# Designs tried in a protein design run: peptides against a protein of PDB entry 5H65. Part 48

Target 1, 294 residues: chain A of PDB entry 5H65
Amino acid sequence: QYLERTPLCAILKQKAPQQYRIRAKLRSYKPRRLFQSVKLHCPKCHLLQEVPHEGDLDIIFQDGATKTPDVKLQNTSLYDSKIWTTKNQKGRKVAVHFVKNNGILPLSNECLLLIEGGTLSEICKLSNKFNSVIPVRSGHEDLELLDLSAPFLIQGTIHHYGCKQCSSLRSIQNLNSLVDKTSWIPSSVAEALGIVPLQYVFVMTFTLDDGTGVLEAYLMDSDKFFQIPASEVLMDDDLQKSVDMIMDMFCPPGIKIDAYPWLECFIKSYNVTNGTDNQICYQIFDTTVAEDVI

## One batch from the design tools (peptide; aimed at target 1 V203 V272)

Design b2_p16_7_s3 (made by RFdiffusion4, then SolubleMPNN; from b2_p16_7, 8 letters changed)
Fold by OpenDDE base, seed 1:
Structure b2_p16_7_s3 (fold): chain B 294 residues (1-294), chain A 16 residues (1-16)
Amino acid sequence: as target 1 above (294 residues)
Amino acid sequence: SMSQLLQQLQELSASQ
């Protein structure tokens, strides 16, 4: 989309909503810590949520491990079940259900595991050896998802979360509706289980200055702005370093703003009503930062 | 096989 460049001083005088192309310097940004900028966003209710911390997940899985797996729910047409007894921790029992494809056990790289009573550490280790892991619990008549406060699906290092507000959970047997029980596409799994998947997003506030004016613009983006997926950045040190390098390039510490590089981006204005007061806010959109490789 | 998968699980448990 073609837009003429508009100075910030002109934008600040105009009514919303409008779209603009700007060239400005990144005076500052918030939050400063990358981990604080990554959130979960629901595409339906638009609620923003924090990504659960490891400590939060540990508690959830510890609580789940206090419940004994129901023997009556083992070994169905959908999955074969085994009890894994730990050598430590007083012989804790973990039920592992291996989801079958048309009655046949798949290879590990194609296999979905349903786990009852696993710790976060165990689940994470298993997710590196098998295609996917779903933490579950024994329901009255079927296995059920353990808790939407925890991932509903773990693939490698990627944790997939669902919206508590928008999801209407269905039992594990609904995975039978999947034609392909080898690829385990997160969206397909979510649909089968009645889950509205949350999206990882970068959420930041940029203070932009072009010398004519200053405005704050909100950034909510999943993978376009940095060309780095928000879903992967928390678990990948190299991706984290890349984001940090980009931010340091645009907003270098210890240097005067006059020496900052120019950022070209698109912003849109919108109206926000707070009681009787109308405020115009700005959001960055359709913007990819250019990275010069040295 | 199931036995192979179980062996992998046991190995993972032992490594904790």
Scores: peptide ipSAE 0.041, ipTM 0.794, DockQ to the pose 0.013
OpenDDE base, seeds 2, 3, 4, 5: peptide ipSAE 0.040, 0.039, 0.038, 0.034; ipTM 0.791, 0.784, 0.786, 0.764

Design b2_p16_7_s4 (made by RFdiffusion4, then SolubleMPNN; from b2_p16_7, 6 letters changed)
Fold by OpenDDE base, seed 3:
Structure b2_p16_7_s4 (fold): chain B 294 residues (1-294), chain A 16 residues (1-16)
Amino acid sequence: as target 1 above (294 residues)
Amino acid sequence: MQSQLLLQLQQLSESW
């Protein structure tokens, strides 16, 4: 449907829910730091979570590394196993399981590794050489995902996370249900393992001003607004610079708002109930910043 | 294929 442009002063007087097309200046935004704006969103329960820090992951993997791989779970129809004892670190046991496709080991660029006892650094090194890495542990009858507080799947520099609340974890042998054991599509892996995958999203609050009124609008977007994937931005300096450049363009530091460019966007209003108080809130949707502006 | 995977892993594991 074609939405006519509505001035903010008119929007502020209307009841929710409604959708609007607006033209406004970005007076300010929060958070200011890009890394603080990137969150993990569950599509099922809609919870927002922080992206785990490296330090948090180190702790999880260090704890996992204290556990000895179960010899009974090595070398199945699904995977071939290799185990090392580190010379350092009190003889830590590291098990790597190479997932087979129809009983055949694939090339490294198509190979999924399951790792027991690996550190974050070791896992990252592996993910740069192999298609994918899943941190696992020895369960009672099968390998299991190590912890949903850590990535369930690592591909290169991309960490895929699952929702603890919504996931019902299944054993690693459920990867057998995958027809294609070469591409390792994150959603397919998640489905096989009973994981509800979390989505990387930009989460920001925009203060919008069109000269008739001011409102705050919430942005929750994965890749449309900036035309940059939230899943990649934290690991790519050039993408970070691009986002920073976009934000600086719309909200340049040290310049008066009168000189700010106009932002055209869609916003929707919705009601939020906090106890007895009803508040109308606004969210940006279906908006892409113009390529010509980048 | 198996030899290549193992070799790559071995090379990486030397630092472990």
Scores: peptide ipSAE 0.105, ipTM 0.810, DockQ to the pose 0.012
OpenDDE base, seeds 1, 2, 4, 5: peptide ipSAE 0.102, 0.102, 0.100, 0.099; ipTM 0.806, 0.807, 0.807, 0.805

Design b2_p16_8 (made by RFdiffusion4)
Pose (drawn by RFdiffusion4):
Structure b2_p16_8 (pose): chain A 289 residues (1-273, 279-294), chain P 16 residues (1-16)
Amino acid sequence: QYLERTPLCAILKQKAPQQYRIRAKLRSYKPRRLFQSVKLHCPKCHLLQEVPHEGDLDIIFQDGATKTPDVKLQNTSLYDSKIWTTKNQKGRKVAVHFVKNNGILPLSNECLLLIEGGTLSEICKLSNKFNSVIPVRSGHEDLELLDLSAPFLIQGTIHHYGCKQCSSLRSIQNLNSLVDKTSWIPSSVAEALGIVPLQYVFVMTFTLDDGTGVLEAYLMDSDKFFQIPASEVLMDDDLQKSVDMIMDMFCPPGIKIDAYPWLECFIKSYNVTQICYQIFDTTVAEDVI
Amino acid sequence: SSIEGSLAKQIKSLFS
């Protein structure tokens, strides 16, 4: 009834901060390599970070495999422990600590594992069969998180990361403070270990063109615009294909802008200290499948 | 806001 659209030439003549409903074509976008759009964002210090690569994580887990699990930290009231020996793996030993709920191990889909000396591949397989996995190492007096460079919790396809700057790391026994040992809410796990969780976000720069003007608008969201969770996409081939197809739909490579579909959206202007623009309250996924 | 400005600088640096 009152759906009207503001041309880009009109927006460029106005001061910030304001909000606009627009319709424009996606002339171009960055990043060209779409996997680089997935960033980690700390809600406390507002710092953007790269997600660690497989090679980075392999280094951490292999380095963890050189250390011997400490027998003194095995079989507590919090967890049962089991050590596996290996062959042809530089004498590696793997410790899996099964976390109990009131002195009783829960079902595998509610059971959290702590693991010393495991590979990324093994941790991912364990994450399918169990509720979740925390990579750990034998500290002086207690089990401790392996490294904040690696995920503090792997749950399903989501690798949860914490902020190195904002976190004050606590040892594993502090998991006793969790209300139960079956729900394993990632924010609750992070609070018990003194970790400030990072948030996954898609970060992209869109060049919008409606024929009256051209404008650069940022995309920064976790799951609204694509209806694809940024927290899951790097570990899910189907969600990656969906992102590829949506961006190929709005901005196909090689063909002309005349043939592109229109992008209906809101944008907000704001002062940086020059005026920048950002997409908000917008989803392409509601009308596109 | 100051936060939006700080993030915009970071985002610009990523894709410049």

Design b2_p16_8_s1 (made by RFdiffusion4, then SolubleMPNN; from b2_p16_8, 6 letters changed)
Fold by OpenDDE base, seed 2:
Structure b2_p16_8_s1 (fold): chain B 294 residues (1-294), chain A 16 residues (1-16)
Amino acid sequence: as target 1 above (294 residues)
Amino acid sequence: SAIDGQLAKQIDAMFS
């Protein structure tokens, strides 16, 4: 896509929808804190959701841990099961189901674990040793996903979430439909289980100023703008620092806007109706951070 | 069940 640069003053006079290439300075942005800018987005219903906090997950898994695994659902053609009783006063039972590939247990780095009764801490530890972990519960006839409020899949430090509104959950045995039971691609797992996966996105509002005008542009991007995955940034201090550095570069604190670098990006205008009020809004799209250094 | 010993050991360390 090729677009001529358009000054903001001209853009502000035009009807929506349109696409523009702009060169502007980032006067300010919100939210200021990175963790507040990372959201979960449903590609189907387009709802934005907060990333659950550790405390939220603790509650979910704690509740799940109060349920007893159903013995009838252990050891199927899909998985081998083992039950552990924790060494605590409560004697919590944890069921771990090791998903097999063509009847054979894979190595840990290829193995998907289905866990009943695990705590967040335990699940996270397991996810660092095995390929993936799915928190599950015993359903009537099969294992089922524990709760879409919790991750449906944990791989390493990445928590994969599903949309409650758009998902039509299917039982765990539907993982049989996966030909490859070693890589455990999140999208494939989601599809098998009837989950619409949520996408990690950066959500920010940029106030852009090119000297001719000022407008606010909405940023919703997963990995293109910063060239940093939103899915990884919350769990990686270095990535967080990188994002902060980028933002500080474009919007340096304590410095006048005249000294700010120029940001080149694409924005699109769109109409928003709020009651009787019709407003034109702007969104940054298809943009990798670029500056014009003079 | 025929759970691989290596896999079981890793989990045993967590729960046992």
Scores: peptide ipSAE 0.186, ipTM 0.846, DockQ to the pose 0.012
OpenDDE base, seeds 1, 3, 4, 5: peptide ipSAE 0.177, 0.180, 0.165, 0.169; ipTM 0.839, 0.842, 0.829, 0.838

Design b2_p16_8_s2 (made by RFdiffusion4, then SolubleMPNN; from b2_p16_8, 5 letters changed)
Fold by OpenDDE base, seed 2:
Structure b2_p16_8_s2 (fold): chain B 294 residues (1-294), chain A 16 residues (1-16)
Amino acid sequence: as target 1 above (294 residues)
Amino acid sequence: SAIEGELAKQIDAMFS
């Protein structure tokens, strides 16, 4: 869809909803800290959630480690199980279930681990050696996902989360429905387990100024705007630096706005009702950062 | 199996 460039002053006078192409300077933005801008978004209920901190996960996994794995649930057609007893933690039981593909154990780089009683540190270490890790617990008749407050799937350094509101959890045996038990695509795993996966998103508020007017628009984007995945940025210092550089480029500190580069983007207006009050708000959409040289 | 042994070895290193 082609949109003609519209000045902010004209946009501010128009009713919502509408879509616009604009050229403006980024006067300011919030939050200033990158980690504060990364959120989890549910594609169904659209709730925004904070990314759990390491401390939050530690508590969850510590609590999970207090429960003993059920022997009855070990060694099924889906997985082979092995139990370890820690030496220095009063005999903490850790059960690891190696998911099989057609009854055969795959190589580590293709293997999904189901872990009971593991600490965050242990789980993270395992995720670096195996394809994926799912924290689980012993249910009544089957293994179950430990807690949706924790990742349902860990692949490398990426933690995949699910929506508590929208998910209807199914037991671990439902992984049998997956034909491919080697690649472990997060969306497929989620579907099998009845999980609605949350999406990492950048959430920022931009104050835009094109000289004709000032407009506040929010950004909610996963990987298009910065061409950097929100899912990876928190775990990659280089990506963090890149985002910071981009923001500093558009909104350099200590410099007058006259020297700021022009940002070209698409924004859409929408109506927000708060009681009897109606307000028009704006969102950046379908935009990859682009600047005019002049 | 040999694969199981290899997998277990990696985990043993973590928990032992």
Scores: peptide ipSAE 0.109, ipTM 0.808, DockQ to the pose 0.011
OpenDDE base, seeds 1, 3, 4, 5: peptide ipSAE 0.095, 0.107, 0.063, 0.099; ipTM 0.800, 0.806, 0.671, 0.805

Design b2_p16_8_s3 (made by RFdiffusion4, then SolubleMPNN; from b2_p16_8, 6 letters changed)
Fold by OpenDDE base, seed 2:
Structure b2_p16_8_s3 (fold): chain B 294 residues (1-294), chain A 16 residues (1-16)
Amino acid sequence: as target 1 above (294 residues)
Amino acid sequence: SAVEGLLAKQIDAMFS
């Protein structure tokens, strides 16, 4: 996998596709705001989409809270159900279904909750006490996932999303296929429910300059580049600060580019056709910069 | 490839 370092001026003259090792300065990057760089990526259809904001989730769960849990779907072999009526003027009903493991309720840190009618705040509180939470609704014959626009699985502060286009949702009882009902691995849950899980990714565009030429390359990476998971960064202030520090190190504001540190990375070129226009684009790959941070 | 092109176009649309 060894590649000799190639100057940007030479790369800019070559046909695609090719792979290169480069040493360049990060002249600039987009987007400047970290939250704008975190996206959801489908590994099957390859669509990029925005991470839903809290306000978006509020609306979804508020709508879900207007639906009454079906009594006929409570207390199955898979889960034990408990119902609450809120004390507010609306008096909404909230159902919490505690998923059992072989008929036995597991410890809280191993327990999956299925929630009907919960607000975002309530769900978040529960996710801090139990292993996982799945927002659900009463279907015709079984509980079903509430909405793929909301997380299909919440573990702690991590929201797991599924692809609307690629998923073929199955009912909650399909969780019975899971042998291990204690760890609740997101991929396993997704598979059981017919969900194609989306991947958190950092998406950025870098303008690279090595003194011989200027090249624009984009970054799409989940956890290698910063050695920080994109799935965790939005909910962790320390991780956010770390990413910001890394970017500020490579592209310090108010400083001349001559003083910028050198960035060593791999880029690949590829052809992109827009109608009759053929363009060569570049992508950063297999690169870790975290180790370059002093 | 087609995938790379699709991603590139999406990224461009998002940040341009």
Scores: peptide ipSAE 0.338, ipTM 0.881, DockQ to the pose 0.782
OpenDDE base, seeds 1, 3, 4, 5: peptide ipSAE 0.330, 0.330, 0.336, 0.330; ipTM 0.877, 0.878, 0.881, 0.877

Design b2_p16_8_s4 (made by RFdiffusion4, then SolubleMPNN; from b2_p16_8 with S2A S6E S13A L14M)
Fold by OpenDDE base, seed 4:
Structure b2_p16_8_s4 (fold): chain B 294 residues (1-294), chain A 16 residues (1-16)
Amino acid sequence: as target 1 above (294 residues)
Amino acid sequence: SAIEGELAKQIKAMFS
């Protein structure tokens, strides 16, 4: 892809849609806090959603823990079940179902756990020891996904979410359709369970200034702009620091804009209509921040 | 374009 560099003053005078290559300084950006910029995006309905907070998940799993696992759904051809009773006053029942591969239990790093009645803390601990964890509940005839408001799949520290609007959930036995029951690819799991997986994206608004004009452009990117996956950044302090460092580099606090480095990027313009109002918006695309910042 | 427009609206709403 090749585009001639266009000054912002010229861009601001042109009709949309068009694509541009620009060189500008990042005067400011929103939101300032990284965690506020990470969103979930549905590739089908294009709804943007907030990433659930731990507090939200705690509530969901606490509610799920009030339900007793159905004994009739334990120990199927798909999974072996183990039941724990907590030592708290309520005597909470927790069921862990170990998914088998061709009737054989896989190694822990290849094993998918279905957890029924677990707390967020317990689930997270198990996700660090096993390949994946799916929070489930006892349905009428089969185990079912607990709640799409919570992750449908947890792999290590990665929480995979599904779109409530676009998903048509199927029972857990549909995992039988997967030939490979060791890698547990999120997309494959989602497909088997009728889930449309959401995508983690960085969403920011950049105010760009090249000295000829000022332009606001949106950034919506999953892993290219920062070369850091949005899906991993919330759970990794080092990645968070890296993003912060990048942003501080382009927009250093307490320093005059004259000393800011130049940012080279591609932006596209498009028309946005809201009733009788017509506005031209700009979005950054196909851009990776370079190390050779000038 | 329609998709971009919808996303723009959502983004504006989120950060307004």
Scores: peptide ipSAE 0.414, ipTM 0.909, DockQ to the pose 0.802
OpenDDE base, seeds 1, 2, 3, 5: peptide ipSAE 0.413, 0.412, 0.410, 0.411; ipTM 0.909, 0.909, 0.908, 0.909

## One batch from the design tools (peptide; aimed at target 1 V51 M220 V243 D244)

Design b2_p17_3 (made by RFdiffusion4)
Pose (drawn by RFdiffusion4):
Structure b2_p17_3 (pose): chain A 289 residues (1-273, 279-294), chain P 17 residues (1-17)
Amino acid sequence: QYLERTPLCAILKQKAPQQYRIRAKLRSYKPRRLFQSVKLHCPKCHLLQEVPHEGDLDIIFQDGATKTPDVKLQNTSLYDSKIWTTKNQKGRKVAVHFVKNNGILPLSNECLLLIEGGTLSEICKLSNKFNSVIPVRSGHEDLELLDLSAPFLIQGTIHHYGCKQCSSLRSIQNLNSLVDKTSWIPSSVAEALGIVPLQYVFVMTFTLDDGTGVLEAYLMDSDKFFQIPASEVLMDDDLQKSVDMIMDMFCPPGIKIDAYPWLECFIKSYNVTQICYQIFDTTVAEDVI
Amino acid sequence: LHKLPEFTTDERRKSLM
């Protein structure tokens, strides 16, 4: 009834901060390598960070495999422990600690594992069969998180990361403070270990063109625009294909802008200290499947 | 809200994207 659209030339003449409903074509976008759009964002210090690569994580887990699990930290009231020996793996020993709920191990899909000396591949397989995995190491008096450079919790396809600057790391026994040992809410796990969780976000720069003007608008969201979770996409091939297809739909490489579909969206202007623009309250996924 | 940084050139990641 009252759906109207503001041309870009009109927006460029106005001061910030304001909000606009627009319709424009995606002339171009960054990043050209779409996997670089997935960033980690700390809600406490507002720093943006890169997600560690497989090679980065492999280094951490292999380095963890050189350390021997300490027998003194095995079989507590919090967890049962089991050590596996290996062959042809530089004498590596793997410790898996099964976390109990009131002195009883829960079902596998509710059971959290703590693991010393495991590889990324093994941790990912364990994450399928069990509720979740925390990479750990034998500290002086208690089990401790392996490294904040690695995920503090792997749950399903989501690798949860914490902020190195904002976190004050606590040892594993502090998991006793969790209300139960079966739900394993990632924010609750992070609070018990003194970790400030990072948030996954898609970060992209769109160049919008409606024929009246041109404008650069940022995309910064976790799951609204694509209806694809940023927290899951780097570990899910189908979700990656969906992002590829949506961006190929709005901005196909090689063909002209005349043939592109229109992008209906809101944008908000704001002062940085020059005026910048950002997409908000917008999804392409509701009308596109 | 502020200006967001540019993107990295590192392509060593395993991705379909």

Design b2_p17_3_s1 (made by RFdiffusion4, then SolubleMPNN; from b2_p17_3, 10 letters changed)
Fold by OpenDDE base, seed 5:
Structure b2_p17_3_s1 (fold): chain B 294 residues (1-294), chain A 17 residues (1-17)
Amino acid sequence: as target 1 above (294 residues)
Amino acid sequence: MSELPDFSDDDSYKSLL
C-alpha cells in the first residue's frame, strides 16, 4: 500500500501500532562496529544470541577432541570411516566419516563429511574442499551432533547454527531420510537432525532526524536493508567494507548533519510495556538502502 | 598446519577408504 511521507514530529504524537513512510537523516547508529551488529535469531522462540567467536569454537572443538571415537560406530551403510592419529598434540585421534549416496561415495564437492576430534582449523580446511562438514561425536549407539554451541553444518565459509532451546536433536542415522545425499541443503539437514536453524540478522539502532523531530528506530534484517546477507558478512572482507561504506555514506564522520544524505524508509510503531510505563518503540521494515546509493 | 591427509584428489580420497 502506498504510504504518504509523514514528518517525525507528527509520528511522535501518534499512538501505536502504526506504519509510516519517512524521510530522515541518520544522525547516529549503534553499535558502530559491524561485528557487534550481527546476531543469530531463532524464528521459533525469537531469542537473539551472539555469533560465537573463533575462540569460543576453539574451546568446543578442543573439548570434543578429548573424546576417543568409538570404533563400533565406524563404517555403516550411511558412511565410510577413516581414523588418523596426529603426530603432535599427544596423539589426538580424528575420525572422518564420508557420507555415501545410495552406497556410493560421491564427488568431493558433493560429499558430506562427519568429523569427530577435529580442530576448527582442520574443519574449515575440509569444508573448503568438500563443501559440507558436520562436527560430530560418538554417542551410545550412533554418531551425534557435537554441540549446538558450535555449527551443526559448515559449508565453505558459512557456519550454520541451531537453537538450543527449540531443537530436539536426533542421531546422525536420521540423515538416511534424505533422498538426495549430495546437495546437503541446510534446512533439510536441520530437519533430519531435529534442529531449528538460527538466522543471521543485522541488529542496529538508528537515530533518525528530519529537522522536525528525532526518534530511535530498531533494525533487524537478514539481507534486504543492505542487500548483503548477514550470514556472509563476517567471513567476507569485501562485504564488510561495503556495509561500512554504506554506513559512512549515510553518517559520514567529521561532517555536519546538514550535509548528510536523506534516508527514505518505512518504520512501524509498537507498544512496549515496562511495568506500569507504556513506551512506544519504532522498527524499520521493508527498506532497502543500496538501490538509492547508485 | 592440519596433520590430516590431503583429500584434494577425488580418486585419492576414495582409495584411502
Scores: peptide ipSAE 0.121, ipTM 0.805, DockQ to the pose 0.015
OpenDDE base, seeds 1, 2, 3, 4: peptide ipSAE 0.058, 0.103, 0.061, 0.044; ipTM 0.753, 0.777, 0.738, 0.748; seed 3 fails the geometry check

Design b2_p17_3_s2 (made by RFdiffusion4, then SolubleMPNN; from b2_p17_3, 9 letters changed)
Fold by OpenDDE base, seed 2:
Formats: structure tokens, sequence, C-alpha cells
Structure b2_p17_3_s2 (fold): chain B 294 residues (1-294), chain A 17 residues (1-17)
């Protein structure tokens, strides 16, 4: 929808909620570090969560590796199982379950692996080779997802996470509901397992200045603003550089704001109640800045 | 006792089952 440009000074006087088109300079932004701006967002409950670090995952998988795979849960109609016992690490048992498509083992690039007792390093190696790995544990009657604090699905370098609050986990055998057991679409896997998938998002606060006023606007965006997926940026140096370049373009260090480029964007105002205090906040929406850079 | 295979061969894992 077409919106006329509104100066910030006029916006600051208006009640919320409203939508605006603005033209302003990016005076500053927070957080300054890209890694700090990438979060996990639940589309259902809207909670924000930090992306787990490698150290966090190491602990989770180490704890999972203390449990012995249940022999009774191996080799079902859904998957074929193989168990390895490590020579070191107190004879750790690792079970890998290879999910079959219509009773046949797919090619490696199409095969979903369920791994029980694996380390982060082992899981990463498998995900690079097979492209789809689910960390699991032995439940009472079936394999179950290991922990929603860890990825429910690892595909290459991408970790897919689920919302602990909104998910109602179902056992691994529910993957049988998937007609196509080769593509392993994250949303389909999540649905089958009762997982509400989290979305990677850029979360930033922009201080915008158009010369008539100054306004802080919140940015929560997955892939539109930078035209770069938040889900991929943490694992791709080139994408990180691209985001940094974009931010440096709009907010160049060591240069006066008068020389900053103009940013055109859409913002929406909304009311926030903090106790007895009501304030108006602003959020950037439906905005792409990369078109000006590319 | 066996160590985890490296799965260097795309089809090698099938022979392990």
Amino acid sequence: as target 1 above (294 residues)
Amino acid sequence: MQELPDFSDDESYKSLL
C-alpha cells in the first residue's frame, strides 16, 4: 500500500498504532556486533531466545552420550540401526539410525540420520555428509528427540531449533506420516514431531534521524531487510561481511551524520504498557535496504 | 568394538547394515 512520507517530528506527536513511510538517517544501531543481533524467535508465542553456542551444544550432547541406546528400539520399519562402541571415552555407544524411504535406504544425500549418543563433532560430520541429522535418545517405547535445547534437525551447517514452550513433542515414529522421506523439509519434520520451529531473526534497535526528530525503531527480520537469511549468516563469513558492509554504508564510522545516506523504510507504531506507564514504540516492517546496495 | 565410520563412500554405509 502506498504511504506518503511523514517526517519524524510529526510521527512523534501521533498516537499508536499507525503505519508510516519515512526517510531518515541511521544515526546509530544496537547491538553493534552482528552475532549479538541474531536471535531465535517463536512465531507462536513470540519469545526470543539466544542461539545456542557450540559450548552449550557440547554439554547437551555429552549428557546425551551418557545414555545407552535401547536395543529394543533398533531396526524398525522406519529405520535401520547400527551401533558403534568407541575404544576410548569409556566405551561410549553410538547408534546411528538410517531412515528408509518405502523400506529402502536412500542415497546418503537423501538419507535422514537419527543419531543417539553422538558428540557435536560427530553430528557435524554426519550432517555435512548426509545433509540431514536428528539428535535422538531412546524413549520408553520409541526414539525421541534428544533435547529442544539442541537442534531438532541439522542440515549442513544450519541448525534448526524448536520452541520449548509451544512444542508438544511426538516420538520419532511420527516421521512415518511424511510421504516424502528424502527431502526432509524442516517445517515438515517439525510438524511430524510436534515441534514449533523457531525462526532466526535479526534483532536490532535503530536510532533514526531525519533532521526533524529522532526516533528509535525496532528491527526484527529474518531475511527481508538485508536480503540475507539470519539462519545462514552465523555460519557464512561472506554473508557476515555483507551485513557489516550494509551497516557500515548506512552508519559509517568516523563520518558526520550529515554525510550519511538516507534510509527509506516503513515503521509502525505500537503501544507498550510498562506498569502504569504507556509508551509508544516503533518497529521497522516490510523494508528492504539491500536493493540500494546491490 | 568398532569406531564410527567416516562415510567417505556415499554407499559404504549400506554395507554396514
Scores: peptide ipSAE 0.080, ipTM 0.787, DockQ to the pose 0.015
OpenDDE base, seeds 1, 3, 4, 5: peptide ipSAE 0.043, 0.080, 0.068, 0.027; ipTM 0.740, 0.783, 0.764, 0.662

Design b2_p17_3_s3 (made by RFdiffusion4, then SolubleMPNN; from b2_p17_3, 9 letters changed)
Fold by OpenDDE base, seed 1:
Structure b2_p17_3_s3 (fold): chain B 294 residues (1-294), chain A 17 residues (1-17)
Amino acid sequence: as target 1 above (294 residues)
Amino acid sequence: MTELPDFSDDESYKSLL
């Protein structure tokens, strides 16, 4: 939609909700560290949560590794199973289930692995080779997803998470509903297993100043603002560098704000009520930053 | 170091089943 530029001083006097086009300098932003700005967002309940750390995942998979795979659940029409017993680690049993397509094992890069008792390191190594791994456990009648606190699907370096609040987990045999068992689309896997997938988002607060006024604007964006997917940035050093470069360009350290480039963006105002306090807040929307902007 | 077999190629994992 077409919007004329509005100075911040005028915006600050207006009631919400409204949409604006602005031209302002990025005085500052929070959080300063990129890894702190990447969150998981549920599209249904709208809860924001932290991306689990490697240490968190280690604990979950260590706990899972204490459980013995149920031999009765091995080698179904859906998958072929192989079990190993480790020489160390108290004789840990690891089961890998290779999902078949119409009774035939696919190529390695197309084959979904279900893993019981695997460590994070083992799972990551397998995901790099097979490109699709689901951590599972033995349920009463079927294999089940291990834990929604861990990824429900790992593909290469990408961890796909589900919402604990909105998901109604179904057993692994529900993957039979997928006609093509060679392309493992995260959304399709999620649907089959009753998972509401979480979305990776950048969450930041920008302090914007156009010389007429100052306001804080909230940014929640998955891939438009930086033209970089939030889902990939944590595992890609080049993407991290790119985001940092963009932020440093708009908010360069060690120089005066007068020398900062202008940022053009869209913001929307909205009302937030906290008890008797009514506050107007602002959110950035439909904005892509370009590297050539000055 | 993982104690799992090498699944680097198709023959490796298929032969184990």
Scores: peptide ipSAE 0.037, ipTM 0.714, DockQ to the pose 0.015
OpenDDE base, seeds 2, 3, 4, 5: peptide ipSAE 0.034, 0.024, 0.036, 0.036; ipTM 0.705, 0.660, 0.712, 0.712

